Peptides against a protein of PDB entry 8YVU. Designs and how they scored, part 56

Target 1, 39 residues: chain A of PDB entry 8YVU
Amino acid sequence: PQLCYILDAILFLYGIVLTLLYCRLKIQVRKAAITSYEK
Target 2, 160 residues: chain B of PDB entry 8YVU
Amino acid sequence: TWLTVLKKEQEFLGVTQILTAMICLCFGTVVCSVLDISHIEGDIFSSFKAGYPFWGAIFFSISGMLSIISERRNATYLVRGSLGANTASSIAGGTGITILIINLKKSLAYIHIHSCQKFFETKCFMASFSTEIVVMMLFLTILGLGSAVSLTICGAGEEL

## One batch from the design tools (peptide; made by RFdiffusion4, then SolubleMPNN)

Design b2_p13_2_s3 (from b2_p13_2, 7 letters changed)
Fold by OpenDDE base, seed 5:
Order: C-alpha cells, then structure tokens, then sequence
Structure b2_p13_2_s3 (fold): chain B 39 residues (1-39), chain C 160 residues (1-160), chain D 39 residues (1-39), chain A 13 residues (1-13)
C-alpha cells in the first residue's frame, strides 16, 4: 500500500508538470496566432 | 507527418527509455537486496527470478542510447543500429509485459487463495508487496515499450 | 488499497493523454512558426 | 535538462 501511494505521488507530479508545460505551450500558440493576425 | 514528429522527439523518447530502464534496475536491485527471492515460497517473484529487471533494463538502455546517438550524428549506420536495438527493445518489452502479467495473475491468485485478511501475515505481506512492485514494473515496461516502438517506427520510416 | 490501484490507472491514462495532447500542441506551434517565417 | 534548456531558448526567441 505504501508503494502504491508513492507511485500515485510520482504520477501526480508528472501530471502537474505536463499540465504546466501544456499551458505554457498553449499560451505560446495563442501569442503566435495573434501576431499572425496582426500582419 | 507522424513520422516527422516522432523523429523530432527521438531524443526525448530515448531519454525516457533510459530513465525507465534505470528505474526498473533500481527496483530490481532494491527488491533483490531486501528480499531473498529464492527463499520465498511460490512464483510471486517470477519476473525477478527470470531476471527481467536486469536484461529488460539493459535492452531499454541500449535502445535509448543508440537512439540518442543516431539522432545526433545522423549517420546511416547508426540509424540501422538504432533500428535494430529499438526492435530488440520492443520485443524485450513485449516479453517483459507478458512475464509481468503472468506474475501478477499468480500473485493475485495467491492472495485470493490465502484470504489475506490479516496484513500482518508475512506471506500476505510479501504477496501484496510483490503485486505492487509488479504493477510498477508493468507501468514502466509499458512506457519503455511505447518509446521503443515509437523509435522503431521512426527508424523504419527513415529506411523507407 | 484497491482505490490506490484505481488511482494509479487513472493517473497513468491521464499522463498518456496529456503526452499526446502535448505532442499535438507542439506540432501546432511548429506549424505556426513555419507559417510566420514564410511571411 | 537539455530539452528544458532548448525549450527555454525557444521561449526566448
């Protein structure tokens, strides 16, 4: 049971990191789209 | 298009594969150091007895390293070598998954037969611990196999 | 203990989905960058 | 770490 909780913690952390990276990338895409629309 | 994307992520996949391999090795060594698997009754640790954490990790590590080197140098001979290693790693991963599934079934059957209501019993504790380790290894093996297969597809696409 | 394993499965699936989405988004960013360069 | 650095450089460009 303790190992299961450790795995959960690792997977949870991984999910958070990926979510943050995804959000940052999405913001970049939006900025690029806005820049392309102004040209 | 998909092949191009996978090619650009080859280094990431290789690193992931190496990391997965290292984690598998760490778990294998920890289990072997803490538990005398040879003295445990039953086939609860059949995957460990087969040496899967060791040879599987080696295959994944080699595949990952070759993939990284192949991507960096972009040499034809390295591409072919990487393809071979990735193919071997994919086969190893598939075999590992099979072994782990069998081990998991045996472990679950053992838990069911002994009606493990008392976690304090050494046998039940070992079976539960084995199940947890096998599940973790299974997840890692799936990740490794995914990376190896992706790299294999990329390599095959380059030869075409 | 059973809930822990279920959580592991959910988190694992979530990780896979996020990885795929991240890859797709990364491709979009690259396409946007190429389009901006041709302009 | 290298991927992170590359991502940071790409973010700066």
Amino acid sequence: as target 1 above (39 residues)
Amino acid sequence: as target 2 above (160 residues)
Amino acid sequence: as target 1 above (39 residues)
Amino acid sequence: DEILELALEAARL
Scores: peptide ipSAE 0.438, ipTM 0.801, DockQ to the pose 0.082
Fold by OpenDDE base, seed 3:
Structure b2_p13_2_s3 (fold): chain B 39 residues (1-39), chain C 160 residues (1-160), chain D 39 residues (1-39), chain A 13 residues (1-13)
Amino acid sequence: as target 1 above (39 residues)
Amino acid sequence: as target 2 above (160 residues)
Amino acid sequence: as target 1 above (39 residues)
Amino acid sequence: DEILELALEAARL
C-alpha cells in the first residue's frame, strides 16, 4: 500500500509536469500562428 | 515522417532505456539484499528467482548504450549492431513481461487463498510486497520494451 | 489499497495520452518553425 | 539540451 501511494505521487508529479510543458508548448504554437498570420 | 521523429528522439529513447534498466537493477539488488528470496516459500518471487531484474537490466542497458553510440557516431556498422541489440532487448522484454505476469498471478492467488485480512501476518505482507514490486517492474519493463521497439524501428528504417 | 492501484492505472493512462499529445504538439511547432523559416 | 536552449530562446523572443 505504501508503494502504491509513492507511485501515485510520482505519476501525479509527472502528469503535472507534462501538463505544464503542454501548456507552454501550446502557447508557443499560438504565438507562432499569430506571428505567421500578421505576416 | 514517423521514422524521422523516431530518429530525432533516438538518443532520448536510449537514455530512457538505460534509466529503466538501472531502476530495475536497483530494485532487484535491493530486494535480494533485504529479502532472502531463497528461503521464501512459494513462487511469490519467481521473477526474482529467475534473475529477471539482473539479466533484463543488462540487456536493456546494452541496447540503450549501443543505440546512443550508434546515433552519436552515425556509423553503418554501429547501426547494425544497435539494431541487433535492440531486437534482442525487445525479445528479452517480452519474455520478462510474461514472467512477471505469471509471478503476479501466483502472488494474487496466494493472497486470495490465504484470505489475507490480517496484513500483519508475515506471509501476507510478503505477498503484498511482492505484488507491488512485480507491478512496478512490469511497468518499467513495458517502458523498456517500448523504447527498445522504437529504437528497433528507427534502426530498421535507417538500413532501408 | 485497491483504489490506489486504480488511481495508478488512471494516472498511467493519462501520462501516456499527455505524452502523445505533447509529441503531436511538438511536431506542429516544428512544422510551423520550418514554414516560417522558408518564408 | 539544444532543443531546450532553442525552446528557452523562443520563449524569450
Scores: peptide ipSAE 0.378, ipTM 0.783, DockQ to the pose 0.065
Fold by OpenDDE base, seed 2:
Formats: C-alpha cells, structure tokens, sequence
Structure b2_p13_2_s3 (fold): chain B 39 residues (1-39), chain C 160 residues (1-160), chain D 39 residues (1-39), chain A 13 residues (1-13)
C-alpha cells in the first residue's frame, strides 16, 4: 500500500507536468499558425 | 500571451473543474452512504466531518459552470460572475487542501500509533480507507484549484 | 489498497494518452517550422 | 471534443 501511494504521487506529478508541457506546446502551435496567417 | 492561451482553454478548464467537483462529491456521498461518520470515533474522517466534499464540490461546480457560460456567451456580467466564483473556488480549494492534509496526517498517525498489521481490522481498515479517499480528494482538489486559479487569472485579464 | 491501484491505472493511462498527444503536437510544430523555412 | 476535432483537422491540413 505504501508503494502504491508513492506511485500515485509520481504519476500525478507526471500528469501535471505533461499537461503544462502540452499547453505550452499548444501555444507554440497556435503562435505559429497566427504568424503564418499574417504572412 | 499566457492570457490568450488560458482564455482559449477556459472552457476546458471549466469542464475539468466541474468534473473534479463531481468526482469529489461522488466520493463524499459514497463515503457518507457506506459509513456513518458521525458514529466513527476519532478524527480519521475529519475532512468529511468538515463537509469539504460537499461544499467544495459545490463551489467548484458553480465556478466551472459559470466559467463555461461566461466563455460561451461572452457577456461582461457573466465574466464578472465567473471571476467571483473562481476566486471563491480558489479560496475553497486552498481551504480544502489544508483540511485534507490535516486529515491525512491524522489518518497516518492513527495507522502508526495502532501499528496496523492487520488491514482487515475494522479500525485499521477505516483508517486506510480514509487515507485512500483523502489522497484521491487531495489530488482532485489540487486539479480543481489549478483550474480555478487559471480561470481567475483569465477573468482578471479580461477585466483589465 | 485496491482503490490506490485503480487510481494508478487511471493516472497511468492518462499519462500515456497525454504523451501520445504531446508527441503528435510536437510533430505538427516541426512540420509547421519546416514549411515556414521552405517559404 | 471540439478541441480534439480541431486538433485533428489541423493535423490533416
């Protein structure tokens, strides 16, 4: 059970980090699309 | 800018907040239906006794709904309402996290004090169950708080 | 303990899905960058 | 779902 809780914490943290990275990447894609449209 | 991105994800964040709230509410109701917390000795379910799953879920749900409605209708009054609700939800989330952490500490302390070797013992089982539920609720609350804060920042940016 | 393992499974699945989406998005960004360079 | 569809459509372009 203790190992399970530790794993939960790690996976949760990983999920948060990935979500943030995904958002940042999505922003970059959108910025690139806007820049392409303005050209 | 970060604000423009958050605005685009506002609906998603609102939905996430509502889902988080609903899950928390479901956990709260399940625990309350299965266990009569009022008759349980000790502070193992202190977060439940405080009613956090209920009022916290309500705040998050209202905040999320208002955020979604505000985004869809793009009305100034709705934006202000959403901002207020998100602020309230952020405060509620912070309070909830505090309560959950305290509950978690108490539950863990109980497990350690009683040297729970047999998880099938009623008291140890209850403490373990409480710990599991509290951890889940803590994670959900953190997610909800993150969404509420993000929505608050977006709303504040729109008011400026 | 059972609930912990269930949560682990859900979080793990979520992490995998996010990773796949992130990879796809990253590929899109790269394609957009290449297209911009060829113009 | 709409965001996912938009992302898929953007991926097809």
Amino acid sequence: as target 1 above (39 residues)
Amino acid sequence: as target 2 above (160 residues)
Amino acid sequence: as target 1 above (39 residues)
Amino acid sequence: DEILELALEAARL
Scores: peptide ipSAE 0.431, ipTM 0.802, DockQ to the pose 0.074
Fold by OpenDDE base, seed 4:
Structure b2_p13_2_s3 (fold): chain B 39 residues (1-39), chain C 160 residues (1-160), chain D 39 residues (1-39), chain A 13 residues (1-13)
Amino acid sequence: as target 1 above (39 residues)
Amino acid sequence: as target 2 above (160 residues)
Amino acid sequence: as target 1 above (39 residues)
Amino acid sequence: DEILELALEAARL
């Protein structure tokens, strides 16, 4: 049971980091799309 | 710039694979040190009895190290070597996942058959502990397999 | 303890989905960069 | 952090 909670904490942290990275990448894709449209 | 990004991603994937391998090895070592798996009745530790934490960790470590070395030296022969190692690690990871799934099914079946209402029974506690460890190992193996497959795809793309 | 395992399954599934989405987004960024380089 | 900085720098270009 304690190991399960540790795993939950690790997976939760991993999920947060991936979400932040995904959001940043999504913003980059949007900026690239806008730059290509102005060209 | 894109090659540099790919290289940094390869390094990250390689480091992730090495870390996953090290964690798997640590878990295997700790479980073997704390529990005498040979004396545990049943197939609740079948993945450990098969030695997966050890050989799987070795394959992932070698694959990760080769990937990092390949990225650092930027040599064609190392890229091919890394591709081969990542392919082997992907196969090992797939086999490991299969073994872990079988172990999980056996552990869950054991818990169901013995109607483990009291967690303080030694057999039920061991089955629950095995299930927790196997789930953790399964997650790590999936992460390792994902990194190995990603590195394989990147390496195959560099060879085309 | 059962809730912990359910949470692990949900977080794991979320991690897989985010990883796939991140890979797809990364491929899109790569395609956009290649298209911008050919122009 | 370095990947993030490189991503930010790549986004600035």
Scores: peptide ipSAE 0.445, ipTM 0.807, DockQ to the pose 0.063; fails the geometry check

Design b2_p13_2_s4 (from b2_p13_2, 7 letters changed)
Fold by OpenDDE base, seed 1:
Structure b2_p13_2_s4 (fold): chain B 39 residues (1-39), chain C 160 residues (1-160), chain D 39 residues (1-39), chain A 13 residues (1-13)
Amino acid sequence: as target 1 above (39 residues)
Amino acid sequence: as target 2 above (160 residues)
Amino acid sequence: as target 1 above (39 residues)
Amino acid sequence: DEILELAREAAKL
């Protein structure tokens, strides 16, 4: 049970980090798409 | 640029593979140090008795190291060697997953048969602990396999 | 404890999906950057 | 860390 909770914490942290990275990357893609459309 | 990026991703995947291997090795050594697996009744620790945490960790470590070295030296012969090592590590990972799934099924069956309502009973505690460790090892093995497969695909792409 | 294992499975699946999406998005950003550089 | 730094630089561009 304790190991499960530790794993949950690690996976949760990993999920948060990936979500933040994904959001940043999505913003970059949108910016690049807008710049390409304006050209 | 694409090759440089693929190389950086390959290095990251290699490092991840080595890290996964090291964690598996650490878990294996801790379990062997705390528990006398040879004297435990039943097949609850069959994956440990097979030595999977040790040889699996070695294979993943070698594959990861070869991938990193191949990327750093950028030599054609090392790329082929890394591809071979990653393929071997992928096969080893798949075998490890199979062994761990079998172990998990046995552990779950043991818990079900004994109707473990009391967690503090030694047999139920050991079965639960084994199940938890096996699940953790399974997740780590899946991560290792994912990295090895990714490295194999990258290496195959470099040979084309 | 059963809920913990279910949570682990969900978080693990989420991590895999996010990793795949991140990889795809990273490739898209790189393609967009290359296209912008060639123009 | 390098990927994070590259992502930060790419975000600044």
Scores: peptide ipSAE 0.425, ipTM 0.790, DockQ to the pose 0.072
Fold by OpenDDE base, seed 4:
Structure b2_p13_2_s4 (fold): chain B 39 residues (1-39), chain C 160 residues (1-160), chain D 39 residues (1-39), chain A 13 residues (1-13)
Amino acid sequence: as target 1 above (39 residues)
Amino acid sequence: as target 2 above (160 residues)
Amino acid sequence: as target 1 above (39 residues)
Amino acid sequence: DEILELAREAAKL
């Protein structure tokens, strides 16, 4: 049971990090699309 | 710029493989040191009995190291070597996932058959502990396989 | 303990989905950069 | 941190 909670904490942290990276990448894609539309 | 991005991705994937391998090895050694898996009745620890944490960790470590070396030296022969190692690691990861899934099914079946309502029973505790570790190992193996496959695709793209 | 295992399964599935989405987004960024370089 | 820096550099381009 304690190991399960440790795994949950690791998976939760991983999910947060991936979400932040995904958001940053999504913002970059949007910026690239805007710059391509202005050209 | 794209080549530098791909290189940094390869380094990250290689580091991820090495870290995954080290974690798998650490878990394998800790479980083997704390629990006499050989004396545990049943197939609850079938993945550990198969030695997956050890040989899988070795394959992922080798593939990760080769990927990092290939990226640093940027030599064609190292790229081919890394591709071969990543392919081997992908096969090892797939085999590991299969073993872990079989172990999970056996552990879950054991818990279901013995109606493990009391987690404090030694057999039920071991089955639960095995299930937790196998889930962790499965997650790490999937991450390692994902990195190895990604590196294989990147390496194949560089050869074309 | 059962709730912990359910949470692990949900977080694991979420991690897989985010990883796939991140890979797809990364491929899109790469395609956008290649098309911008060819122009 | 390096991925974050790469993301920042890629965002500046």
Scores: peptide ipSAE 0.438, ipTM 0.802, DockQ to the pose 0.070; fails the geometry check
Fold by OpenDDE base, seed 3:
Structure b2_p13_2_s4 (fold): chain B 39 residues (1-39), chain C 160 residues (1-160), chain D 39 residues (1-39), chain A 13 residues (1-13)
Amino acid sequence: as target 1 above (39 residues)
Amino acid sequence: as target 2 above (160 residues)
Amino acid sequence: as target 1 above (39 residues)
Amino acid sequence: DEILELAREAAKL
């Protein structure tokens, strides 16, 4: 049971990190799209 | 440049692969040091008896290191070497997953047959512990395989 | 303990989905960058 | 750290 909770914590952290990276990448895509539209 | 972004991602994937390999190796060594697997009856630790944490960790570590070196030096010969190593690592990861699944099935069968309602029985505790470790190792192996496949795709894209 | 394993499965699936979405978004960023460079 | 710096530079653009 303790190992399961440790795995949950690792997976949760991984999910948070991926979500942050996804958000950052999404912002970059939006910025790139805006700059391309202004040209 | 976009090439630098791709390189940074390859480095990240390589680092994650090495880290996964190191964790697998650490778990393998700890389990082997704490548990006398050779004296444990049954196939509960079949993946450990096969030495998977050791050879799997070596393959993933080599693949990750080669990927990082290939990315840093940007040499065509290193790209091919990295692609080969990543492919080999992917095959090794797939084999490892298969072994771990078989071990997991045996461990679960053991728990079911012995009706492990009493957690304090040494055999039931060992079977439960084995199952937990195998699940963790399976997860790490899947992550390693994912990184190796990603690096292989990136390397193949650079050769085209 | 059983709930913990279920949570692990959900988090694992979430991680896979996020990884796929991240890859798709990255490909989109690359395509947008190539199109901006050709202009 | 490099990813964070790159993200900061990308945020400044």
Scores: peptide ipSAE 0.412, ipTM 0.796, DockQ to the pose 0.067
Fold by OpenDDE base, seed 5:
Structure b2_p13_2_s4 (fold): chain B 39 residues (1-39), chain C 160 residues (1-160), chain D 39 residues (1-39), chain A 13 residues (1-13)
Amino acid sequence: as target 1 above (39 residues)
Amino acid sequence: as target 2 above (160 residues)
Amino acid sequence: as target 1 above (39 residues)
Amino acid sequence: DEILELAREAAKL
């Protein structure tokens, strides 16, 4: 049971980090698309 | 194309927010139906006594719905309304997190003081159950807050 | 204890979905970068 | 299913 709560915390942190990375990557894709349209 | 992708993400975030709100509301309703929180000794359900599952769920639901409507109609006034609702939802989520953390600390302190080795003690069971519910609500609140903040940032970016 | 396992399952599923989406997005970024370099 | 369809449409764009 204690391991379950630890796993929850790890998975939660992982989810937050992945969400942030996904947002950053999406912004990068947008910047790349805009730069390709101006050339 | 990218604006349409952002719009689709806003809709997804709005749906996620509504779903989170519904889950919180369901949990709140179930807990209130199964447990008479008013008769429970101690502050282990302080978040429930404060009505957080209810008002928090309402704020998240309204924010999500407004975000979806704003995205679909693409009207300037709706965008502003959605931004306002998302901001309010973000504030509500932050307040909810604070309340839940306080409740969690109280519940953990209660478990520690009573040395809950025997799960069959009603008080220990209730404290453990409260802790589990509060943790779940905390996770849901954080997810809702994340959605609301994301929508707020997207809306603010469109107004600039 | 049962609620913890349910939460673990949800968070695990969420983590998998986000990982897949992140991988797909990363591949798209790489493809866009390669296409911009050929041009 | 809608998310998958959205992902498919986004991939076609």
Scores: peptide ipSAE 0.442, ipTM 0.801, DockQ to the pose 0.082

Design b2_p13_3_s1 (from b2_p13_3, 10 letters changed)
Fold by OpenDDE base, seed 2:
Structure b2_p13_3_s1 (fold): chain B 39 residues (1-39), chain C 160 residues (1-160), chain D 39 residues (1-39), chain A 13 residues (1-13)
Amino acid sequence: as target 1 above (39 residues)
Amino acid sequence: as target 2 above (160 residues)
Amino acid sequence: as target 1 above (39 residues)
Amino acid sequence: LKLLEKLLELIES
């Protein structure tokens, strides 16, 4: 059970990091799309 | 540019594979050091008895290393070697998953047979610990397999 | 403990899906960048 | 190590 909780913590942290990276990338895509639309 | 991207991804996947392999090896070593598996009755640690953490870690490590070396040297023969190693590691990963699933089933069966309501009982504790380790190893194996498959796809793309 | 394992599985799956989506998004950003460079 | 540095730079960007 303790190992499971540790794994949960690691996976949770990983998920948060990935979510943040995904959000940043999504913002970049949106910015690129806006720039292409203005051209 | 696309090839450069693939190379970067390949290196990343290789590093991830090596890291996964190292983690698996570390866990295997720790489990072997802490637990005398030979004295444990039953097949609770069947995956460990089969030596999966060791040979699996070796396969993943070799695959990752070959991928990194292939990317660094940018040699055609190394690309083929890396592709072969990645394929082998993918097969090993699949086999490992199968073994881990079997081990998990045995562990669960053991828990059910002994009606492990008391966690502090030695047998129940060992079964629970085994289950946890197997689950962790399963996750690591899936990660390794994913990296190996990705590397294989990248390598196949380079050959085309 | 059972809930912990289920959570681990869900988080792991989530991590894989996010990784795939991140890769796809990254490819899209790169394609957009290439298109902008050719203009 | 270089890859890790690049990844960190990518994360920071």
Scores: peptide ipSAE 0.466, ipTM 0.804, DockQ to the pose 0.142
Fold by OpenDDE base, seed 4:
Structure b2_p13_3_s1 (fold): chain B 39 residues (1-39), chain C 160 residues (1-160), chain D 39 residues (1-39), chain A 13 residues (1-13)
Amino acid sequence: as target 1 above (39 residues)
Amino acid sequence: as target 2 above (160 residues)
Amino acid sequence: as target 1 above (39 residues)
Amino acid sequence: LKLLEKLLELIES
């Protein structure tokens, strides 16, 4: 049970980090697309 | 800018908030149906006794719905309404987090006081279950609060 | 304990899905960057 | 919903 809770915490943190990274990447893709259209 | 990004993701955040609210409501309903919280000793389920899963879910649902509607219609009055609802939802989320933290502390204290080494006892099992549910609800509440705050910032930015 | 494992499974699945999405986005960003350099 | 669909399409692409 203790390992389960630790795993939950790790997975939760991982999920948050991935969500942030996903958002950043999405912004980068959008910026790249805009730059491509401006050229 | 961060505001522009948040505006673009406003609908997604709203949907996420609604989904989070529904999950919270479902969990609350299931817990209430399976467990007689009123018969459980102590304040292990203080968050449930306060009805947080229900009113919190309602607030998040309303906030999410208003945010989605505001984004779709792009009406100034809806933006203000959404901002108000999101602000209220954010406050509710913060309150919910506080309640859940208190509940978690009480649950942990209960486990420590009773020296629950074996989970086969009903009390220890209930305390453990409560802790798990509270942790889940806490995570969901944090997600909901994040969504609500993001939507509030977006709404505030639109009013400027 | 059973609920903990269920939560772990859900979080794990969520993490996998986000990872896949992140990878796809990363590939898209790279493709967009390459296309921008070719123009 | 349409935005979600577009996002899903973008994800699938």
Scores: peptide ipSAE 0.461, ipTM 0.798, DockQ to the pose 0.124
Fold by OpenDDE base, seed 5:
Structure b2_p13_3_s1 (fold): chain B 39 residues (1-39), chain C 160 residues (1-160), chain D 39 residues (1-39), chain A 13 residues (1-13)
Amino acid sequence: as target 1 above (39 residues)
Amino acid sequence: as target 2 above (160 residues)
Amino acid sequence: as target 1 above (39 residues)
Amino acid sequence: LKLLEKLLELIES
């Protein structure tokens, strides 16, 4: 049971971090698309 | 730039908020169906007795729906109407988060008080079950909080 | 305890989905960068 | 559901 709760916490943090990284990457894709359009 | 990104993600945040609310409702209904809370001794499920999972989830769902509608209207309808809807959704999200935090604190306090070593006893089993439900509610609340905060920032940015 | 395992499963699936989306987005960024360099 | 489909389409584009 204790291991399960620890795993939940780790997975939750991982989910948050991945969400932030996904948002950053999405911004990068948009910036790259804009720079390609301006050329 | 950050505000524009948040605005584009409003629909996603609204959908996540609705999903979170639906999960909370499902858990609430399951708990009410499986457990007779009225016969449970103690105040471990006081938040459930108050119907918090139900009205809280409904409130959160409404906030998410309003956010999605506001984002859609911004593209086709008057800017003022969209701004008003976004502001309303942001306020609703903020209030919902506040209520959820208060309820989670209360539930956590009760769980800590009723913590016991003998798992096979009825009280210990109920305390463990309550702890699990509160943890799930906490995760859902954090997701809802993230969406509501994002919506609030977007709304505030549009007002400035 | 059973609910904890269910939550772990949901969070795990969420993590996998986000990882796949992140990889796809990363590939898109790389493709955009290559196309910008070739111009 | 329709919103989710639109979001998926936006992600794939």
Scores: peptide ipSAE 0.472, ipTM 0.801, DockQ to the pose 0.183
Fold by OpenDDE base, seed 3:
Structure b2_p13_3_s1 (fold): chain B 39 residues (1-39), chain C 160 residues (1-160), chain D 39 residues (1-39), chain A 13 residues (1-13)
Amino acid sequence: as target 1 above (39 residues)
Amino acid sequence: as target 2 above (160 residues)
Amino acid sequence: as target 1 above (39 residues)
Amino acid sequence: LKLLEKLLELIES
């Protein structure tokens, strides 16, 4: 039971980190698209 | 270039595979050090008795290392060797998953038979602990297999 | 305890999906960068 | 090590 909760915490942290990275990457794609549209 | 991107992805997958293998080895070593699996009655630790954390970790580590070396040296003969090692590691991972599933079923059956209402019973505690460790090892094995399969696909694409 | 294992499975699936989405987004960023470089 | 540096740069960007 305790190990399961530890695993949940690790997976939750991993999910948060991936979500943040995805958001940053999405912002980069949008910036690149705007720059390409202005050229 | 697209080839440079694939190489970077291959190296990342190789590192991930090695890391997964090391984690599996660490868990296996800790379990073997804390619990005398050979003296535990039943098939609750069948995956550990079979030595899967050890040989599985070795296979994944070798596969990951070969993939990284093959990518760095850019030699055709190393690419073929890495592809073979990745394929072997994928097969080993599949076998490991099968063993872990069987162990999980046995552990769950044991918990069901003994109706573990009392958590403080030694047998129920061991069965629950085994189930948790097997689940963790199963997740790690799936991750390792995913990396090995990805590396195999990348290697096969390079040979075409 | 059973809920913990279910949560682990959900979080694991979420992690896989996010990883795939991140890879796709990374490819899009690279394609956008190449297109911007060619202009 | 270079991969780690690139990953860190990617995280910072």
Scores: peptide ipSAE 0.449, ipTM 0.793, DockQ to the pose 0.129

